# Peptides against a protein of PDB entry 3S8F: the designs that were tried, part 71

Target 1, 157 residues: chain A of PDB entry 3S8F
Amino acid sequence: VLTLFVAVPSLMTAFTVAASLEFAGRLRGGRGLFGWIRALPWDNPAFVAPVLGLLGFIPGGAGGIVNASFTLDYVVHNTAWVPGHFHLQVASLVTLTAMGSLYWLLPNLTGKPISDAQRRLGLAVVWLWFLGMMIMAVGLHWAGLLNVPRRAYIAQV
Target 2, 166 residues: chain B of PDB entry 3S8F
Amino acid sequence: DEHKAHKAILAYEKGWLAFSLAMLFVFIALIAYTLATHTAGVIPAGKLERVDPTTVRQEGPWADPAQAVVQTGPNQYTVYVLAFAFGYQPNPIEVPQGAEIVFKITSPDVIHGFHVEGTNINVEVLPGEVSTVRYTFKRPGEYRIICNQYCGLGHQNMFGTIVVKE

## One batch from the design tools (peptide; aimed at target 2 T39)

Design b2_p26_6 (made by RFdiffusion4)
Pose (drawn by RFdiffusion4):
Structure b2_p26_6 (pose): chain A 157 residues (1-157), chain B 166 residues (1-166), chain P 26 residues (1-26)
Amino acid sequence: as target 1 above (157 residues)
Amino acid sequence: as target 2 above (166 residues)
Amino acid sequence: MLLPLLLFFYFSVIAAVLAMLVLVGS
């Protein structure tokens, strides 16, 4: 029960952050129900990386609420589902957010500029990392529901 | 406009938060339902039941695997199961279909998992402790036990079998 | 009983968040 309550701050974060992004998209001219998304600064890796991380957090958090549901944990406990859940949370959102900091924080700390080429390369890196985490989340959640255990060298069997 | 957008955002946020709370409460009620049904038998016994892992193969209910299945009620069997590096004894565990099975599971060495494929049986096995779970097999046949807690280099090949007789 | 319930919980959270995003966008 208390774990289900720990989920409320992230459910609140989902709204406060989503409304903040929608407000920014509107300020930049976006209209429609989706125009606000397209109008956001998708050329800036510091923007893109946490946003993509937040997108993967939606299934990441859904899996966490499942794991927190006591008897439902007996379906997925110590299976590949669990790495599927935590790659979405820490290996995607937390890691992507830190990667995006290379593009505003590093210049601030070192004075070293980020070139146009380095910015595009950062875009590719955060997209590939995000997409790779999403594909693997699918493989691991599914294999977990099929009772494949975590922490195993299953290629040797 | 900022004042307006702000007001509206807070208003709808309050709504979302109430909905999200109502959803979590429904899940809590649904979990409470499972705890009142036979499906909750796989929840391990909360009572501490200590044993000694260094003599469990020599004395006590785990010393003779052929004697591991004991009828404890008219439709009940207790099964003493040893999960060890890297296997389970007895092998196979043989039980009748439709009977309640109380698995008492310990380990002489390291922590092992006990995950019965196709069931909700999924319990950690700790040396020095006895893990007790309950389940009734409704379908006869062979069930594979998977070790789902890393117990060393033999972990990926650590399996066992439950045969549910007709 | 637990597996369908697990999938229900999983997709209910996702559906609720998507519905919230639609609401924020409207």

Design b2_p26_6_s1 (made by RFdiffusion4, then SolubleMPNN; from b2_p26_6, 13 letters changed)
Fold by OpenDDE base, seed 4:
Structure b2_p26_6_s1 (fold): chain B 157 residues (1-157), chain C 166 residues (1-166), chain A 26 residues (1-26)
Amino acid sequence: as target 1 above (157 residues)
Amino acid sequence: as target 2 above (166 residues)
Amino acid sequence: ELVPLLLEVYNSSVAMLLAMLLDIGA
């Protein structure tokens, strides 16, 4: 019954990050309810990648709450739902954060900034990665709700 | 400057938390909907029950597959199922259509899965623990049991069958 | 039969709500 308390620290972290993003956007001249989002540096893959990871983390985190619930876990446990959750948390959040970190780290280590072409390529990579992961994750979650089993090569669907 | 920034961030954080509280009610509704649509017909039953996996094959209700299906009342049955490397016992499991079936599932060796296709029956089977699931088969036919927990080299070939008779 | 399951979800959600309220109030 109290399993949802496990989600509280992660939610606090998520809201802190969101607050930081709003603050940053407003510092960059964003106004209004949504203007701060547009003001964020969406032209920098080092920024975009981890932000996309965070966006993937939102449904992933919600899934974590589901997985932690005894009654809800009965529905989704050992189904394709679980791999779907993993791909949001690891293959999206962690991977995109690593990608973003790399886009920042390499220029700093080498002392050479990335070229405009590299920047554009980086943006394309992280957006395509995010899109692919979202498609796959949604598919896996959907399949899980249809009782497609995990760790099985066959399913009645 | 930094102090002002921290206060501003804190204010925004509280705003986002307030938003999350509002969304919580939406999520509760969605969860209720999901439960109503995806859990119907399958309910975990019973309390924590333990068994000795080293003797479960020799004595007790799981020892004789011919006695695995026990009528407990009018149109009510208990089925004692073993999941083992690599199969299920009894196999097939024969039950009547429309009867309330209580599955009592355990393992004599390692952890297995018990996933019944066409149903919401999906439980892990742990040695030393009895998994209890209640279900009523509304349609006659054959239902395949799939192991969805890796249990060794023969995992991918571990299947069983439930035969529901009219 | 669904009532006990929904009740558990409800109770867990209330607990989470209380935790969030405490965080906002802190």
Scores: peptide ipSAE 0.021, ipTM 0.749, DockQ to the pose 0.076
OpenDDE base, seeds 1, 2, 3, 5: peptide ipSAE 0.020, 0.020, 0.017, 0.019; ipTM 0.756, 0.716, 0.745, 0.718

Design b2_p26_6_s2 (made by RFdiffusion4, then SolubleMPNN; from b2_p26_6, 11 letters changed)
Fold by OpenDDE base, seed 2:
Structure b2_p26_6_s2 (fold): chain B 157 residues (1-157), chain C 166 residues (1-166), chain A 26 residues (1-26)
Amino acid sequence: as target 1 above (157 residues)
Amino acid sequence: as target 2 above (166 residues)
Amino acid sequence: ELLPLLLQVYNSSIAMLLAMLLDIGA
């Protein structure tokens, strides 16, 4: 019950952030239903990282609701589903947000802007990290739904 | 200028909040669908039951593995299972095909898992509590029990067997 | 057999809606 109460404010917060992104994109000249997305600064790893984290948080948050459901938790508890959820929440959302924060914080603290090479490398790191996490998370969730146990080296699949 | 920006942000927030509400209903629908499609054959049974883990091996229905399978009706059985470091008792658990089986699982030592391969039976077993699961095996054969909760050095090799007789 | 599951879904939905209303009202 507590998790469900927390889930609603969390969703509202996440979508409020999305609203801020839409506003920012439209201020940058984006128009239409999706034009504002393209107008966002996708060339900045400090922006891309937390946004990708938010994208990973969507299925992760949904999984949190599933895990909080007594009846559905019976299905997914102690299966590969749980690590899948963790990798979306911790290894994607939290980690990517931290990466994005560092890309902003370090230049400001040192007074030195990042070079173009560092920027491109940062983008590559963030996108590759996100891709790897999505592959792992999808695989783990799928395995969990197939009743692959957590903390077991063999399973009937 | 600040006022205009505030109004614009508010408009976008309202739209996204509406979308958020819609997504809540989508999640509820997905939960309902998952429940309808994945719960067939396994029903949590019983209420919260407590036992003394320090005496469960010496007295009560879990004390004698030879008496662990109790016929409660013409086609109904209760099986008292102990999950311990590192195995299950009785082992094997022998039950007839097509019978309604109520598993009552507890632990004398630490937390274990009780995951029956080929079924949706998957519960944690806590010392001092009884996990109750109702299941009917439709197919004869051997079903492996796996511990999916870390319980010590022998955790990875902690297995049991359910033998379903024709 | 599905009744307990349906009840849980129902309760969860009410809880989420209530939480949302409380959050908006706060």
Scores: peptide ipSAE 0.020, ipTM 0.705, DockQ to the pose 0.063
OpenDDE base, seeds 1, 3, 4, 5: peptide ipSAE 0.016, 0.015, 0.017, 0.015; ipTM 0.739, 0.738, 0.732, 0.712; seed 5 fails the geometry check

Design b2_p26_6_s3 (made by RFdiffusion4, then SolubleMPNN; from b2_p26_6, 14 letters changed)
Fold by OpenDDE base, seed 3:
Structure b2_p26_6_s3 (fold): chain B 157 residues (1-157), chain C 166 residues (1-166), chain A 26 residues (1-26)
Amino acid sequence: as target 1 above (157 residues)
Amino acid sequence: as target 2 above (166 residues)
Amino acid sequence: DLLELALLVYNSSIAMLLAGLLAIGA
């Protein structure tokens, strides 16, 4: 249980990011408990991508606590649960952050702003990626809880 | 105004930090509660037991597959299983329905998995260590053993069978 | 049991995620 304290720095970082988002949203005119979220620049794929990554990281992080617990890990270890966790952490947060970074970096490197069509396409890409990843992750976690093994091409039906 | 902005940021950070810590404590509390009140879902394991992986095939209880199933009581058996690249021995493992089975599993080579379909048996098998799993098969039939830890080029074909007889 | 606890933690995290997603429309 004491090993879970390793999660403290990560949680501090994650929620500091959330604090930054709240501040930014309020600076953009958002008010109330949730209005600041709507005020964030959801029309920019460079913003949306990493934020969606963060959202996917929430269940992934909770799963991390489960996976790091000796007793709970006994239930989920080497099942489809683990790939589900990985896809939330790596294929969602890391990948979407990389995608978002690209949408920011390329215009700056080339000196050419992205067109409106490119912006819309970028938004479609990151939202579809997120949606697909969430569907897959839910499926993998569910399968894991049903004791479907990882690293096996077959499972009990 | 940078000063006002700084103070505002600190306020938000403090709030979110408090929330994060609260959530952490909730998770820890839930784990502690479960450990204190629940034992379901855990297959009883034996004491930490070591074995020499270099000699386990030549001497000891794992050396002869024909002697792998040992009756230790009226309705109790110990099964000495080797997980190796790439299979299990004995194969099949034959045990009676309703008997308490203690699996003693080890590896002579690399780390393997021991995942029994239709059960909650799922353990890693380490060379030099004996994995102990206690289980009672309530239903007769065949139960497939799957290696769920990558162990080499033949990993995908590494299967075993437990036959539970009436 | 441990499985129930895992489900609880998982579902709680999903709930937090969903709450965040719903808040985007607010």
Scores: peptide ipSAE 0.021, ipTM 0.758, DockQ to the pose 0.329
OpenDDE base, seeds 1, 2, 4, 5: peptide ipSAE 0.007, 0.016, 0.019, 0.013; ipTM 0.740, 0.698, 0.751, 0.709; seed 4 fails the geometry check

Design b2_p26_6_s4 (made by RFdiffusion4, then SolubleMPNN; from b2_p26_6, 15 letters changed)
Fold by OpenDDE base, seed 2:
Structure b2_p26_6_s4 (fold): chain B 157 residues (1-157), chain C 166 residues (1-166), chain A 26 residues (1-26)
Amino acid sequence: as target 1 above (157 residues)
Amino acid sequence: as target 2 above (166 residues)
Amino acid sequence: DLVPLLLEVYNASVAMLLAGLLDIGA
């Protein structure tokens, strides 16, 4: 019950953020149903990182509903599914948002803009992090559905 | 114009909120579909049953491992299992193939896990509460019980065995 | 079994609906 009470406001917040992104993209010259996405600043790691975090949060949020279900929890509880969910929520959304914040904060605090090399490196870091998290998360969810337990170093698979 | 921008933002928010409402129904539908198609993996919970963890080892059905397996009917058994730091009793648990087994599991100390490999049996065991699981072993052999809830320094070595006899 | 399914769907629906309405109303 408590998870669902948190889930609804979180869902509404997520879609409000999406609305802000659409508005921003359209202000940047994006047109049409999806053109605003292309117009967003994908060359800035401070932007890309938290957006990727949001993307990772989508399946994580869906998993949260599963975990909150009394009936479905019997299937996934204390399996590798659970850490898969956590890695999407914490290691993706929270961590990538922190990374993005750093890429914005440091130049702002120092008064020195990041170099082009640093920008490119930053983009590589956040994309690789996202990719790694998605691979691990998919693997953990998959293993969880195969009844691989968490907190156990051996399992019958 | 600031006023125009404000109206635009509100319009976008309303659109996305409408979409969110639609997604809510999709999630409910997905839950319903999953439960309808994957019911075999669900372990129904029994009635809430309480025990005193401080006396469970001295009196009651969990006190004697030799009497832990009780025949309750034709091809029906109840097994009273203790999960403790760091193991299970009785160990091994011996049950016949094809019999309907009701596991009554509790703990005298801390929270443990009861995960039987090769089965869908996976429950947490709380001191003072009895976990009830019903299962029928179709294949003879040995099934390992794993603790999947951290319970202390010996958690990783906490194993049990269910022996299913022909 | 349909009973657990129906109860779960009902519970989830009510919880989410109420939470949503409360959030909008706040």
Scores: peptide ipSAE 0.175, ipTM 0.798, DockQ to the pose 0.058
OpenDDE base, seeds 1, 3, 4, 5: peptide ipSAE 0.019, 0.019, 0.023, 0.146; ipTM 0.743, 0.737, 0.757, 0.787

Design b2_p26_7 (made by RFdiffusion4)
Pose (drawn by RFdiffusion4):
Structure b2_p26_7 (pose): chain A 157 residues (1-157), chain B 166 residues (1-166), chain P 26 residues (1-26)
Amino acid sequence: as target 1 above (157 residues)
Amino acid sequence: as target 2 above (166 residues)
Amino acid sequence: GTLLLMAVVAAVILAFFGYVYWKLLS
């Protein structure tokens, strides 16, 4: 029960952050129900990386609520589902957010500029990392529901 | 406009938060339902039951695997199961279908998992402790036990079998 | 909009919980 309550701050974060992004999209001219998304600064890796990380957090958090549901945990406990859940949370959102900081924080700390080419390369890196984490989340959640255990060298069997 | 957008955002946020709370409460009620049904038998016994891992293969209910299945009620069998590096004894565990099975599971060495494929049986096995879970097999046939807690280099091949007789 | 996104978020959560809950009872 208390774990289901720990989920409320992230459910609140989902709204406060989503409304903040929608407000920014509207300031930048976006209209429609989706125009606000397209109008956001998708050329900026510091923007893109946490946003993509937040997108993967939606299934990441859904899996966490499942794991927190006591008897439901007997379906997925110590299976590949669990790594599926935590790659979405820490290996995607937390890691992507830190990667995006290379693009505003590093210059601030070192004075070293980020070139146009380095910016585009950062875009590719955060997209590939995000997409790779999403594909693997699918493989691991599904294999977990099929009772494949975590922490195993299953290629040797 | 900022004042307006702000007001509207807070108003709808309050709504979302109430909905999101109502949803979590429904899940809590649904979990409480499972805890009142026979499906909750796989929840391990909360009572501490200590044993000694260094003598469990020499004395006590785990010393003779052929004697591991004991009828404890008219439709109940207790099964003493040893999960060790890297296997389970007895092998196979043989039980009748439709009977309640109380698995008492310990390990002489390291922590092992006990995950019965196709069931909700999924319990950690700790040396020095006895893990007790309950389940009734409704379908006869062979069930595979998977070790789902890393117990060393033999972990990926650590399996066992439960045969549910007709 | 944001409300649509919140609906998606709730649907995803219900889908995950619901499927796993159904599998538990099956």

Design b2_p26_7_s1 (made by RFdiffusion4, then SolubleMPNN; from b2_p26_7, 15 letters changed)
Fold by OpenDDE base, seed 1:
Structure b2_p26_7_s1 (fold): chain B 157 residues (1-157), chain C 166 residues (1-166), chain A 26 residues (1-26)
Amino acid sequence: as target 1 above (157 residues)
Amino acid sequence: as target 2 above (166 residues)
Amino acid sequence: GVMAFMALLMATILEHFLTTYALLLS
């Protein structure tokens, strides 16, 4: 029953990350409620990728609270909801963070900056990945709520 | 400047932490309340009911599919179901419409799923443990049982049927 | 900004919880 308090450190981390992003944006000249967002380096795939991962982690984390609840888990367990959840967590956050890390790591290790073309391609890849992942995740969660079973090729719905 | 920003962030963090904790307490309370007043089909026994998976086919209430459906009251039944590689027994499970059905489900071999289409019945079946689910079928007809836990090469073809009679 | 983010986060959690909770009670 007290399992939900495991979410507290995660929520604190979310706050810290968000605050750090705002602080960074304001240091870069952003002002106002949303101006700091625009001031963030959206032209850098090493930045965009993990941030998009974090955005996907929001509904994923919310689902985690549901999955960790004994009573609520009965509704969603072994339905399409579950793969929807971990695709947000692993295939979105972890994967996008890995992609972002690669965009930072390789130039630094080789000492060679990425070209403008490579940068634009990287941005396209990251955004397309995020979009596809969100579509799939929403679909899977929706199907799960309609009681579509996991690991089955048939469903009544 | 950075010092002032730090102080502000700490104040906001304190506020949201308090709010988060309050919200989580509300969620926990709701979950606890629901668990206490509504079983959501699953009947928590307070203690885990166990069986020997190696003998469950030879003796006991699961041994004879013909005796699997037991009337426990005027409109109440207990159904002893085995999930095995790769099917269910009895198959079909025949129960009357409108009766309160208590499913006692276990496995003689590996972990299986027990997902009944058209219902909220959805449990994992573990060898050595008995899953208990309560449900009342309001509509007559056939309800397909689907295994939603991977259990081997024949998993995708593991189905059963519940026949609800008028 | 961070407050707005946290509000959205909490709203998402609440939405997920209530939606699933409603299904549980149905």
Scores: peptide ipSAE 0.519, ipTM 0.870, DockQ to the pose 0.789
OpenDDE base, seeds 2, 3, 4, 5: peptide ipSAE 0.487, 0.509, 0.518, 0.481; ipTM 0.859, 0.863, 0.868, 0.857

Design b2_p26_7_s2 (made by RFdiffusion4, then SolubleMPNN; from b2_p26_7, 15 letters changed)
Fold by OpenDDE base, seed 1:
Structure b2_p26_7_s2 (fold): chain B 157 residues (1-157), chain C 166 residues (1-166), chain A 26 residues (1-26)
Amino acid sequence: as target 1 above (157 residues)
Amino acid sequence: as target 2 above (166 residues)
Amino acid sequence: GVMAFMDLLMATMKEFFLTVYAKLLS
């Protein structure tokens, strides 16, 4: 139980980022409880990518609590659940953040803004990546709960 | 303007931090609940049982597969299992249906997995340590043991069998 | 309790997976 206090800095970071997003949205004219979300620059892949990463990180973080639980870890450890977890953490948040960073970095380094076509393509790539990660992650977690072992080519189900 | 912006940011951060703390307590409560209601047959870690992996094959309860299944009481057995590269012993493990089985699993070489299909038995087996799992097989038949921890070139073919007899 | 929780998670994840999968195929 005391191990869960390790979640404090992680949660603080996560919700600080959320606070920053809210503030940014409100600065962009968003009002109300959810209006600030709509006001965020969803047309910019440099923004969308890391935000989608954060969204994937939420269930991953919740899964982290499960993995850190003595009782629940016994159920999920070394099953397909585990790769499902870290794909949300690494392949979602980290990877999407890297992708988003690239969309910011390259224009700044070259001094050349991205074209509209590149922007649209970037949005497509980021959303498709996110969708694929979510499908795979849900599948892996599901398989893990069905006791499909990790690192095995055969399973009961 | 700078002061106003700073104050606004702090206000939002404070709100979200409060929410964060609330969620923390929710998670702790959930963990506490699972701990309180845990009845999955896992023996809580008390005293860590150690064994010398270099001698476990020569002496002790794991040395003779023919004596691996020990009746400890009425309808109660202890099974001393070795996970090794690349298999399990005894193989098959024969136990009666409905008996309470305590598996004592260790390894003489490297880390292995002990995953029994159709059950919630799933533990890592570390050399020098004894993994203890309690389980009662309610259905007769064969249960496959799968190694779910990479242990070398033969890992993918490392299987065992538990035969539950009625 | 643990198993009940796992069952709930399993059911939820299964439904979510199937829903997304179905949408992708439509």
Scores: peptide ipSAE 0.018, ipTM 0.721, DockQ to the pose 0.043
OpenDDE base, seeds 2, 3, 4, 5: peptide ipSAE 0.000, 0.000, 0.016, 0.000; ipTM 0.651, 0.711, 0.701, 0.658

Design b2_p26_7_s3 (made by RFdiffusion4, then SolubleMPNN; from b2_p26_7, 12 letters changed)
Fold by OpenDDE base, seed 5:
Structure b2_p26_7_s3 (fold): chain B 157 residues (1-157), chain C 166 residues (1-166), chain A 26 residues (1-26)
Amino acid sequence: as target 1 above (157 residues)
Amino acid sequence: as target 2 above (166 residues)
Amino acid sequence: GTLLFMQALMDTYLAFFLSTYAKLLS
């Protein structure tokens, strides 16, 4: 019930964020259906990290609705599905947002901008983290649907 | 310009709000439908039997593993299973292929899991409550029972077996 | 563009739900 209650505000937030990104991209010269995406500051790890986190949060939210269903939860509960869901929500959204925050916060606290090398390294870290999390999450969700149990070192499949 | 774009966003936001609310009700309806149509095999909370975990080993249908499998009909059985630290009773559980099996599972100690590999049987077992699961094994062979709820130091070694006879 | 993104998001939600339901029916 609580999950369903927060679903609408979350969907509204998703719309607002997406609309803001499109607006910003178009202000930056992006045109067309997808041109605004390319116009966003993908060279800034402080931007890329939380955006990737939000993208990972989408399937996580979908799983949240599934987990909130009594009958559907029956087939996924205490399977590898659950860790997959957790890692999308915490290890993707929260962690990537925190990482992005650091790329913004540290320069502001020290008063020194990050070097170009540090920026490129940051981008690499964020993208690799996201890629790894997506691979793991997809694998865990898939394993869960194949009845791989949580908290077990062995499975039939 | 920016002002025109903002107006457009606001207009679309209202539409999205309405759509989101509509979809919320769709999901609620779907959940209600699945709940209404798929509770025959798994008894939901509120319909659970209660049992005293302190005496379940000494008296009642769980007390004797040799009497745990009870034929209740021509092709129907009830199996009284104990999940305990750290194993299952009886072990193995022997049932006929094609028979309707009603598992009644409880615990004398702590919370355990009852996950049967190769099936959708997956319940948490709480002391004081009887979990009821109905299932029909279509294929003969051995099905491993796995505890998927942490229950102590021996949790990782807590396994059981269901043997389905032809 | 945002509307298409939101539609894709909702499609993902529905796909997750229906795929899990299919598992329930198996």
Scores: peptide ipSAE 0.473, ipTM 0.866, DockQ to the pose 0.737
OpenDDE base, seeds 1, 2, 3, 4: peptide ipSAE 0.449, 0.205, 0.380, 0.436; ipTM 0.863, 0.734, 0.832, 0.850

Design b2_p26_7_s4 (made by RFdiffusion4, then SolubleMPNN; from b2_p26_7, 13 letters changed)
Fold by OpenDDE base, seed 1:
Structure b2_p26_7_s4 (fold): chain B 157 residues (1-157), chain C 166 residues (1-166), chain A 26 residues (1-26)
Amino acid sequence: as target 1 above (157 residues)
Amino acid sequence: as target 2 above (166 residues)
Amino acid sequence: GVMLFMLALAATVLAHFLSVYARLLS
C-alpha cells in the first residue's frame, strides 16, 4: 500500500526539471506564464529530443503508479497496457534522450558542427518519433483498458 | 535576481511536495478502500497456498479433471484448474450461470497466464503456488481462456474454454 | 509556470488512476 510513496522522489525530480527549464527559459529572455517556453532552444535537436522524452515520461510515470498498485495492476497486468507503459518509458524517454545526446556528442567528438540541413532533419526525426510513439502508446493503453491481453494474437473486446 | 528566483522555487517546491503527498494519500486511501470492499476477483489469503508442482498431476484435487468442479455450497463451486504447456484442464470448464465460482489455479510446469475473455479474471499461474479467483458468470455461453504469459513454443496456441450453462 | 506544469502532471496521474479504477469496478 505504501509502495506508492516511491513516486515521491520521481515527482520531485519532475518539479526540479520543470523548474530548471523555466529558469533557463527566463534567463534566455522569456517572460510571462508561457514566454519562457518559447525562449527555450527548440531549434536544437539535442535539446528537443530529451524534452520530448520527458513529456512522454509523464503519462508513462502515471502508468507506473497504476502498475505499482496491487488492485489496479490486477486489471492491467499482462494486457496491452503494459507495453504501452514501457514504450513511453524506454522507447520514448530513454531513446529520445539517447538521440539528443548523440546530437550533442558527435559534433563535440568530431569537432565539426552539424549542418543546418542535418539540424532540421534531426528535428524532424525527433518530432516524428515522439508523435508516433504517443499515438502507439495511447492505442496500447486503450486496448489494455479493453482487456486486450498481452502476448496474444487474438482478443475479444 | 537569482536569489529571488531561488526563494520562489523553494516555496513552490514545498507547495508541490505537499500537494503530491496529499494526492498520493488519496490514491492510497482509494486503493485501501477497494481492497476492503472489493476483492477484484482475487481472494486474498492470509497465507500463500502452495502445492508441489511435481505431484499435482498425480494426487490431490487437480489430479482428475472429471472431479475438478466441486460444489461447495448452494450455488457455490470450486474449480481446480491446471494451466500447463500448452493448455488448461479441465477443458472445457463447465459451470452454471449465476453461481459463485472459486477458481483454484496452479501449474505443474512453468509460469502461465489465466486470462478469461469478457471477465476481469486475469492472473499469473506459478508452479508451486495456487492462484485463487472468485467470479460469478452472469451470462451463459463460452468464455475463452488465454495465456498471456510467455510459456514456451506453444504459448500462442494455449487456450481453454469455460462453458457457462443456464 | 512550473506549478501549472505540475498541476497538469497531477491531472494526468489522476486520469490514469481513475480510468483503471473505473475498469476495476465495472
Scores: peptide ipSAE 0.534, ipTM 0.879, DockQ to the pose 0.809
OpenDDE base, seeds 2, 3, 4, 5: peptide ipSAE 0.527, 0.499, 0.518, 0.487; ipTM 0.865, 0.866, 0.874, 0.852

